# Peptides against a protein of PDB entry 5EIB, part 150

Target 1, 366 residues: chain A of PDB entry 5EIB
Amino acid sequence: VDLEPGTMDSVRSGPFGQIFRPDNFVFGQSGAGNNWAKGHYTEGAELVDSVLDVVRKESESCDCLQGFQLTHSLGGGTGSGMGTLLISKIREEYPDRIMNTFSVMPSPKVSDTVVEPYNATLSVHQLVENTDETYCIDNEALYDICFRTLKLTTPTYGDLNHLVSATMSGVTTCLRFPGQLNADLRKLAVNMVPFPRLHFFMPGFAPLTSRGSQQYRALTVPELTQQMFDSKNMMAACDPRHGRYLTVAAIFRGRMSMKEVDEQMLNVQNKNSSYFVEWIPNNVKTAVCDIPPRGLKMSATFIGNSTAIQELFKRISEQFTAMFRRKAFLHWYTGEGMDEMEFTEAESNMNDLVSEYQQYQDATAD
Target 2, 366 residues: chain A of PDB entry 5EIB as posed
Amino acid sequence: VDLEPGTMDSVRSGPFGQIFRPDNFVFGQSGAGNNWAKGHYTEGAELVDSVLDVVRKESESCDCLQGFQLTHSLGGGTGSGMGTLLISKIREEYPDRIMNTFSVMPSPKVSDTVVEPYNATLSVHQLVENTDETYSIDNEALYDICFRTLKLTTPTYGDLNHLVSATMSGVTTCLRFPGQLNADLRKLAVNMVPFPRLHFFMPGFAPLTSRGSQQYRALTVPELTQQMFDSKNMMAACDPRHGRYLTVAAIFRGRMSMKEVDEQMLNVQNKNSSYFVEWIPNNVKTAVCDIPPRGLKMSATFIGNSTAIQELFKRISEQFTAMFRRKAFLHWYTGEGMDEMEFTEAESNMNDLVSEYQQYQDATAD

## One batch from the design tools (peptide; made by RFdiffusion4, then SolubleMPNN)

Design b2_p17_6_s4 (from b2_p17_6, 10 letters changed)
Fold by OpenDDE base, seed 2:
Structure b2_p17_6_s4 (fold): chain B 366 residues (1-366), chain A 17 residues (1-17)
Amino acid sequence: as target 1 above (366 residues)
Amino acid sequence: MEEEAKERLEKLRAERE
């Protein structure tokens, strides 16, 4: 789905263009112009019914519909505005199904779009209310991984998208291969989301290795485990050491010893015990899939629900507040039918979310 | 707060099973 036709043509001409049904390409002509309001109330609102028709058709073809997965950006107008409109409409029609998102967070290091803080804040407000699980894929963190860990001098969107793809493949492993922990979206939510509003995850992937070092690196379970819990491997721009893990899932892929995995997972928990809440028992889940990802002998994917995620929201909130106090570009949104009150409500809800994470971070065992 | 959080977590898990 896109409000611009060019994106659809790129997907169709790509190596995977034939995977998707032609009738499932729904697109507009005008685009959103990086405006959330155009995506949510005008251009996107004109297209959303056509998307819902396709969603209904595909849903009816499912033997057992678990829920929905949306991949979108929060910085642009289409992914943010139309994406959250679509989430809202799907939630209304399928209230008993899981809503899962892969939400790409904007960064000034990657994009020059000045209104990204508005688009992100307005989107987060919708995600807090209308999603059950949200993987926070932060362009800030992706850029830093590409630059520091992968040693790419000039990270491209292709490099970032490669990390996103690897992460998405990793976190969906348990859904795609039978007999695994978190075999459905609902079970994942039960294990990962202790409180309904606190459903924002920091993903991570291992191994992350620079091209020049790949030939010299032995892939071992201890190395994967260590890298997976390293703050530098988090694909959300927050430091887990500044917060506490509410829940964690680790997904190992490849031929490895289950015993070794269990030992290393126990060791990393014990080493990092101060970074876990003490009042959530059995809050670390581990899965092993014998099938490695393409091009790797083994991998590990991390899913963390940490109170440190508030750093991401604080960053967006600070940028939002600085713009909104000046009413910078606000007329672009109000001209599409938005009220200024919606900005204030979105800001308030995101600040409340930050406060909730902080309260649970400070909660100690009595 | 911790006990309340624990009870809420248990309730949420039970509702989702």
Scores: peptide ipSAE 0.012, ipTM 0.424, DockQ to the pose 0.016
Fold by OpenDDE base, seed 4:
Structure b2_p17_6_s4 (fold): chain B 366 residues (1-366), chain A 17 residues (1-17)
Amino acid sequence: as target 1 above (366 residues)
Amino acid sequence: MEEEAKERLEKLRAERE
């Protein structure tokens, strides 16, 4: 789905364009112009019914519908505005199904779009209420990984999207292969989300290796485990050491010893025990899939529900506040039918979420 | 879905052996 035709043509002409049904390409002509309000109330609202018709058709053809997975950006107008509109409409029609998102967080390091903090804040407000599981894929973190870890001097969207793809492949491993931990979306929610509003995950992937060092790097279970818990490997720009893990899932892929995995996972938990809440028993889950990802002998994917995710929301909130106090570009949104009160409500809800994370971070076992 | 996933997994395992 897109509000511009050019993106759909690129997907259709791409190496995997034929895996999608032609009738499932739904697109507009005008675009959202990086405006959440155009995506949510005008251009997106005109297209949403056509998307819902396709969603219904595909849902009816499904033998056992678990839920929905949306991949979208929060910086652009289509992914943010129309994406959150679509989430709300799907939630209304399918209230008993899981809503899962891969939400790409904006960064001024990646994009010069000045209104991204508005689009992100307005989107987070919707995601708090209407999703069950949200993977926070932060362009800030992706850029830093590309630049610092992968040694790319000028990271491109292609480089960032490669990391996104690896992460998405990793976190969906248990859904795609039988007999794994979190084999369905609902089980994932039960294991990862102890409190309904606190459903924002920081993903991580290992190995992250520069092209120059790939040939010389041994992939071992201890190295994967260490890298997976390293803040530099997180796809969200948060330091886990500044918060506490509520829940963690680790997914190992490739031929390895289960015993060695369990030993390394126990060791990393013990070494980092101060960064876990003590009042949630058995809050670390591990899975091993014997099928490695393409091009790797082994990998590890991390899913963390951490109170440190508040750092991401604080960053967006600070950027939002700096613009909103000046009423910068508000006329672009109000001209599409928004009220300024919607901005204040979205900011308030995101700040409440930050406060909730902080409360649980400070909570001790009685 | 689980049976189809098992068949796919078995096929992938057989192709790697």
Scores: peptide ipSAE 0.000, ipTM 0.244, DockQ to the pose 0.009
Fold by OpenDDE base, seed 3:
Structure b2_p17_6_s4 (fold): chain B 366 residues (1-366), chain A 17 residues (1-17)
Amino acid sequence: as target 1 above (366 residues)
Amino acid sequence: MEEEAKERLEKLRAERE
């Protein structure tokens, strides 16, 4: 789905274009112009019913519909505005189904779009209320991984998207292969989300290796485990050492010893025990899939529900507040039928979310 | 707070199974 036609043509002509039904390509003509309000109230609102018709058709074809997965950007207008509109409409029609998102967080390091803080804040407000599980994919973290870890001097969107695709493949492994931990979206929510509003995940992936170092790197379970828990491998721009893990899932892929995985996972938990809440029993879950990702012998994917994720929201909030106090560009949003009060509500809800994370972070100190 | 959080988590797990 897009508000621009050119994206659909690119997907259709791509190497995987044939895996999608032609009728499932729904697109507009005008785009959102990086405006959340265009995506949510005008251009997106005109297209949403056509998307919902496709969603209904595909849902009816499912023998057992678990829920929905949305991949979107929070910095743009289509992914943020129309994406959150779709989430809201799908939640209304399917209230008992899981809503899962891969939400790409904006960063000034990657994009020059001035209104990204508005689009992100307005989106987070919707995600807090209408999603059950949100993987926070931070463009700042992706950029830093590409630059520092992968040694890419000029990271491209292609490089960032490669990390996103690896992470998405990793976190969905348990959904795609039978007999795994978190084999469905609801079980994942049960294991990962102890409090309904605190459903924002910090993903990580291993191995991350520069092209120049690939030939010298042995992939071992200890190295994967260490790298997976390394703050530098987190795809959300927050330091887990500044917070507490509420819950963690680790997904290993490839031929490896389950015993070795269990030993290394126990070791890393013990080493990092100060970064876990002690009042959630069995808050680390591990899965092993014998099938490696394409091009790798083995991998590990990390899913963390950490109170440190508040650093991401604080960053967005600070940027939002600096713009909103000046009433900068508000006329672009209000001109699309949006009320200024919605900005204040979104800001308030995001600040409340930050406060909730902080409360549970401090609960172990009392 | 910790005990209340444990109880809440257990309830949420039971409701989702």
Scores: peptide ipSAE 0.013, ipTM 0.450, DockQ to the pose 0.015
Fold by OpenDDE base, seed 5:
Structure b2_p17_6_s4 (fold): chain B 366 residues (1-366), chain A 17 residues (1-17)
Amino acid sequence: as target 1 above (366 residues)
Amino acid sequence: MEEEAKERLEKLRAERE
């Protein structure tokens, strides 16, 4: 789905374009112009019914519909505005189904557009209320991984998207293969989300190895375990050492010893005990799937629900507040039918979310 | 390194548009 035809043509003409049904390509003629309100209230609103028709058709074809997965960016207009509109409409029609998102967050240091803080804040407001699970992905974190860890001198979007795809494949492993931990989206939510509003995850993937080192690196369970808990391996621009894990899931893939996995997972928890809340029992879940990803002997995917994610929301809030106090570009949003009060509501809700994360970070077992 | 990384990321974003 896109408000611009050119992006859809690119996907259709791509190496995997033929795997999608032609009728499932829904697109507009006029883009959102990096405006959330244009995506949410005008251009997106004109297209949303056509998307919902496709969603209904595909949902009816499912033997057992668990929920929905949306991949979008929060800095642009289409992914943010129309994406959150779709989430809202799908939630209304399917209130008992899980809403899962892969949300590309604005970077703390690099902005794509001047109005990115508005688009992000307005989107986060919707995600807090209308999603059950949100994987936070940061382009800066992905770039840093590509440059520092993978030793790519000139990272491309292809390189970034490869990391995203590996992570998406990893976190969905338990959904695609029978007999695993978190075998459905609802079980994942139960295990990962102790408090309904605190459903924003820090994803990670291991192994991350430079091309020059691949031939010499033995993939071992200890190395995978160490790398997936490393702050430099996080695909969100947050340091877990600045917060506490509420819950963690680790998904191992490949032929390995379950005993060794359990030992290494226990060791990493003990070494990092200060970074976990002590009042949530059994807050680390581990799964092992015997089927490795393509091209790897073994892998591990990390899902962290950490209070450190509040750093991301604080940075967005600070940027938002600085723009909003000056009333910068507000007329672009109000001109598309948006109420200025929605900005204040979104800011308030995001600040409340930050306060909630901080409260649980500071909570002690009484 | 951080400034160079920022400039490169901005260039990538501009190429995506």
Scores: peptide ipSAE 0.000, ipTM 0.276, DockQ to the pose 0.017; fails the geometry check

Design b2_p17_7_s1 (from b2_p17_7, 8 letters changed)
Fold by OpenDDE base, seed 4:
Structure b2_p17_7_s1 (fold): chain B 366 residues (1-366), chain A 17 residues (1-17)
Amino acid sequence: as target 1 above (366 residues)
Amino acid sequence: ELKEKRKALIEKNRAKA
C-alpha cells in the first residue's frame, strides 16, 4: 500500500514482485507530502476502504488468522498517517486479532524532513492504544550501526533496509519454523508484554560485521550472545544499561549446541542481572532454530522489552516540543483539518508512556 | 470545496474512533 504509484512499480519490478497478487497493490496518486494529516484524514482516508476490502478478502482466505503485521515508517506521511489509520480500522473490525508492527522511527541523521517529529509523535499516540506488539526499528540506531560498526562512510537507505530485513527475518523465525518458542503472535505477546501499554520492543541482531572483517570472523555462540546484548547491536538507539529488561527473547539460528546456548544465556543474564527486573520470574526466553539465515553460518536475534526504550521516546518528544512551541509548520496539519489539541494529546500520551516505563524501572521487589 | 470535503472526512473518521 502506498499513496504514491512509484513505490509500487519498484516493488513490481523487483526480484520478488511476482509473489504479490496484482489486486493487492493498492495505491494513491497524490502522496502524503510527509504530512501525517494527509495520510490519516485526507488522502489516506480516501484510499483506506480499498485497502480494507483487500484485507477482508485475504483474511477470509486464512484457515486460522492470528493477526496482522504492518511495516511502516513513522517519519513520512503515508506510513505514519495512513499506517495508523489502517491499524485503527483493522482493530475496529478484528478486535480479537493481534496487531503487530514494524515501526521505523525517524532520525535527523537519515532524513532532512523537518516535520518527522510531528509524524512520529502522532503515530506513537496511535500505536500505544491500537497495537499489541511493536518492534521499534530506529533509523538513528541503524545509521550508527552502518557508520560505526559496518564502517560505511555514507550509509544509504539500501544499507539501512538490509539491517531492517535481517532483523525482521530474525524476529519472525519462530513464526516460520515449527516447534519454536513464540510460535504464534499471541504467545509472543503473552511472553513479551507484561503490561498492555508497554509493548514496544528493542530488536537486535548479531553478527554485525563490516564487509572487510566478515571473511575472517569465526562466529561462536559466546560471541553471538555477547554481541546480541551489546547496546551497539540494538536496532533502537537506547542503552539497555540505562534501564531494566522486563522481558527478553533470544532467537539463535544455525547448527549449534542448545546446551552451549543455555549456558551462555545464563552467563549473560547473571553478568547483567542489575539490568533485569527482579519481580518478573523467567523473563528471558531462548529459542534455537537449526536453519541459519542465508549467507550466515549462525545468527542471534534479540527482542527486548526494556524500560530503556523511553530514551527513544524522549528523543522524539524533545524534537516535537522544540517545534511545537514555535508552532513550526503546524499550518500544514491544521490546513488538513487537524486541531492543535490532537498534538497536545499525542505529546501527553507519549510522556505518560515514558513515565510508566520509569515507574516500572524504579519498582523494587518487596 | 476541498477543505470542506477534508473536514467532513476527518469528522467521519473521528466519529468512528
Scores: peptide ipSAE 0.047, ipTM 0.737, DockQ to the pose 0.187; fails the geometry check
Fold by OpenDDE base, seed 5:
Structure b2_p17_7_s1 (fold): chain B 366 residues (1-366), chain A 17 residues (1-17)
Amino acid sequence: as target 1 above (366 residues)
Amino acid sequence: ELKEKRKALIEKNRAKA
């Protein structure tokens, strides 16, 4: 789905364009112009019914519908505005199904789009209320990984999207292969989300290796485990050491010893015990899938529900507040039928979310 | 037609707020 035809043509003409049904390509003509309100109230609102018709058709073809997965950017008008409109509409029609998102967070290091803080804040407000699980993919973290870890001098969107694809493949491993931990979206939610509003995940993927070091790196379970818990390996720009993990899932892929995995996972928990909440029993879960990802002998994917994710929301909130106090570009949103009060409500809800994370960070076992 | 439709959507959304 896109509000621009050119994006859909690029997907259709791409190497994998033929995997999608032609009738499942729904697109507009005018785009959102990086405006959340165009995506949510005008251009997106004109297209949403056509998307819902496709969603219904595909849902009816499922033997057992678990839920929905949306991939979108929060900085752009289509992904943010129309994406959150679509989430709301699907939630209304399928209230008993899981809503899962891969939400790409904007960063000033990657994009020059001035209104991204508005689009992100307005989107987070919708995601807090209408999603069950949200993987936070932060363009700032992706850029830093590409530059510092992968040694790419000038990271491209292609380089960032490669990390996104690896992460998405990793976190969906248990859904795609039988007999795994979190084999369905609902079990994932039960295991990862102790409090309904605190459903924002910090993903990570290992191995991350520069092209120059790939030939010399032995992939071992200890190295995967160590890299997976390293703050520099997180796909969200927050330091887990500044917060506490509520829940963790680790998904190992490839032929490895389950005993060695369990030993390394126990060691990393013990070493980092101060960074876990003590009042949630058995809050770390591990899965091993014998099937490695393409091109790798072994990998590990990390899913963390950490109170440190508040650093990401604080960053967005600070940028939002700096623009909103100046009333910068507000007329672009209000002109599309948005109320100015929605900005204040979205800011308030995001600040409440930050406060909730802090409360559970500071909570002790009574 | 698109401008009129947009205006109607804007008016509808403002009436819900």
Scores: peptide ipSAE 0.158, ipTM 0.804, DockQ to the pose 0.107
Fold by OpenDDE base, seed 1:
Structure b2_p17_7_s1 (fold): chain B 366 residues (1-366), chain A 17 residues (1-17)
Amino acid sequence: as target 1 above (366 residues)
Amino acid sequence: ELKEKRKALIEKNRAKA
C-alpha cells in the first residue's frame, strides 16, 4: 500500500515483486507530502476502504488468522498517517486479532524531512492505543550500526534496509518454523508484553560484521550471545544499561548445541542481572531453530522489552517540542483539518508512556 | 471547498474511531 504509485512500481518490478498478488497492490496518485494529516484524514482516508477490502479478502482465505503485521515508517506521511489509520480500522473490524508492527523511527541523521517529529509523535499516539506489539526499528541506530560496526563510510538506504530485513527475518523465525518458542503472535505478546501499553520492542541481530572482517570471524554461540546483548547492537537508539529489561526473547538460528545456548544465555543474564527487573520471573525466553538464515551458518536475534526504550521517545518528544513551541509548519496540518489539540494530546500520551516506563524501571519487588 | 471536504472527512473518520 502506498499513496504514491512509484514505490509500488518499484516493488512490482523488484526481484520478489511476483510473490505478491497484482490485485493486492493498492496505491494513490497524490502522495502524502510527508504530512501525517494527509495520510490519516484526507488522501489516506480516501484509499483506506480499498485496502480494507483486500485485507478482508486475504483474511477470509486464512485457515487460522493470528493477526496482522504492518511494516511502515513513522517519519513519512503515508506510513505514519495512513498506516495508523489502517491499524485503527483493522482493529475495529478484527478486535480479537493481534496487531503487530515494524515501525521505522525517524532520525535527522538519515532524513532531512523537517516534520518527521510531528509525524512520529502523532503515530506513536496511535500505536500506544492500537497495537499489541511494535518492533522499534530506529534509523538512528541503523545508521550508527552501519557506520561504526559495519564500517560503512556513507550508509545507504540499501544498507539500512538490509539490517531491517535481517531483523524482520529473525524475529519472525518462530512464526515460520514449527515447534519453536513464541510460535504464534498471541504467545509472543503474552511472553513479551507484561503491561498492555508497554509493547515497544528493541530488536537486535547478530552477527553484525564488516565486509572486511567477515572472513576472519568464527561464528560461535558465545560471540553471538555477547554481540546480541551489546548496546551497540540494538536497532533502537537506546542503551539497555540506562534501563531495565521487563522481558527478553532470544532466537538462535543454525546448527548449534542447545546446551551451549542455554549456558551462554544464563551467563549473559547473570552478568547483566542489574539490567533486568527482578519482579518478573522467567522473563528471558530462548529459542533455537536448526535452519540458519540465508548466507549465514548461524545467527541470533534479540527482542527486548526494556524501559530504556524511553530514550527513543524522549528524543522524538524533544524534537517535537522544539518545533511545536514555534508552531513550525503547523499550517500544513491544520490546513488538512487537524486541530492543535491533537498535537498536544499525542505529545501528552507519549510523555505518559515515558513516565510509565520510568515507573516500572524504578519499581522494586514489594 | 477542498478545506470543507477535508474537515468533513476528518470529522467522519474521528466519529468512526
Scores: peptide ipSAE 0.053, ipTM 0.750, DockQ to the pose 0.190; fails the geometry check
Fold by OpenDDE base, seed 3:
Structure b2_p17_7_s1 (fold): chain B 366 residues (1-366), chain A 17 residues (1-17)
Amino acid sequence: as target 1 above (366 residues)
Amino acid sequence: ELKEKRKALIEKNRAKA
């Protein structure tokens, strides 16, 4: 789905364009112009019914519909505005199904779009209320991984999207291979989301290896385990050491010893025990899939529900507040039928979310 | 009022297409 035709044409003409049904390509003509309100209230609102018709058709073809997975950017107008509209509409029609998102967080290091803090804040407000699981993929973290870890001098969107793809493949492994931990979206939510509003995940991936060092790197279970818990491997721009893990899932892929995985996972938990809440029992889950990702012998994917994720929301909130205090660009949003109060409500809800994470960070076992 | 404004904007956009 897009509000621009050119993106859809690129997908259709791409190497995987034939995998998708032609009728499942729904697109507009005008775009959102990086405006959440165009995506949510005007251009996107005109297109949403056509998307819902496709969603219904595909849902009816499912033997057992678990839920929905949306991939979108929170900095743009289409992914943020129309994406959150679509989430809301799907939630209304399918209230008993899981809503899962891969939400790409904007960063000034990657994009020059000045209104991204508005689009992100307005989107987070919708995600807090209408999603069950949100993987926070932060363009700042992706950029830093590409630059610092992968040693890419000039990271491209292609480089960032490669990390996103690896992460998405990792976190969906259990859904794609039967008999694994978190084999369905609901079970994942039960294991990962102890509090309904605190459903924002910090994904991580291992191995992250520069092209120059790939030839010399041994991939071992201990190394994967260490790296997947390393803050430098997190796809969200927050430091897990500044918070506490509420829940963790680790997904190993490749031929490895389950015993060795369990031993290393126990060791990393014990070593990092101060970074876990003590009042959630059995809050670390591990899965092993014998099928490695393409091009790797083994990998590990991390899913963390950490109170440190508040750093990401604080960053967005600070940027939002700096713009909103100046009433900058508000007429672009209000012109599309948005109320100015929706900005204040979104800001408030995001600040409440930050406060909730902080509360649980400071909570002790009484 | 906002819903009516949104509807009017959508109709205006359709008329431009």
Scores: peptide ipSAE 0.231, ipTM 0.860, DockQ to the pose 0.238

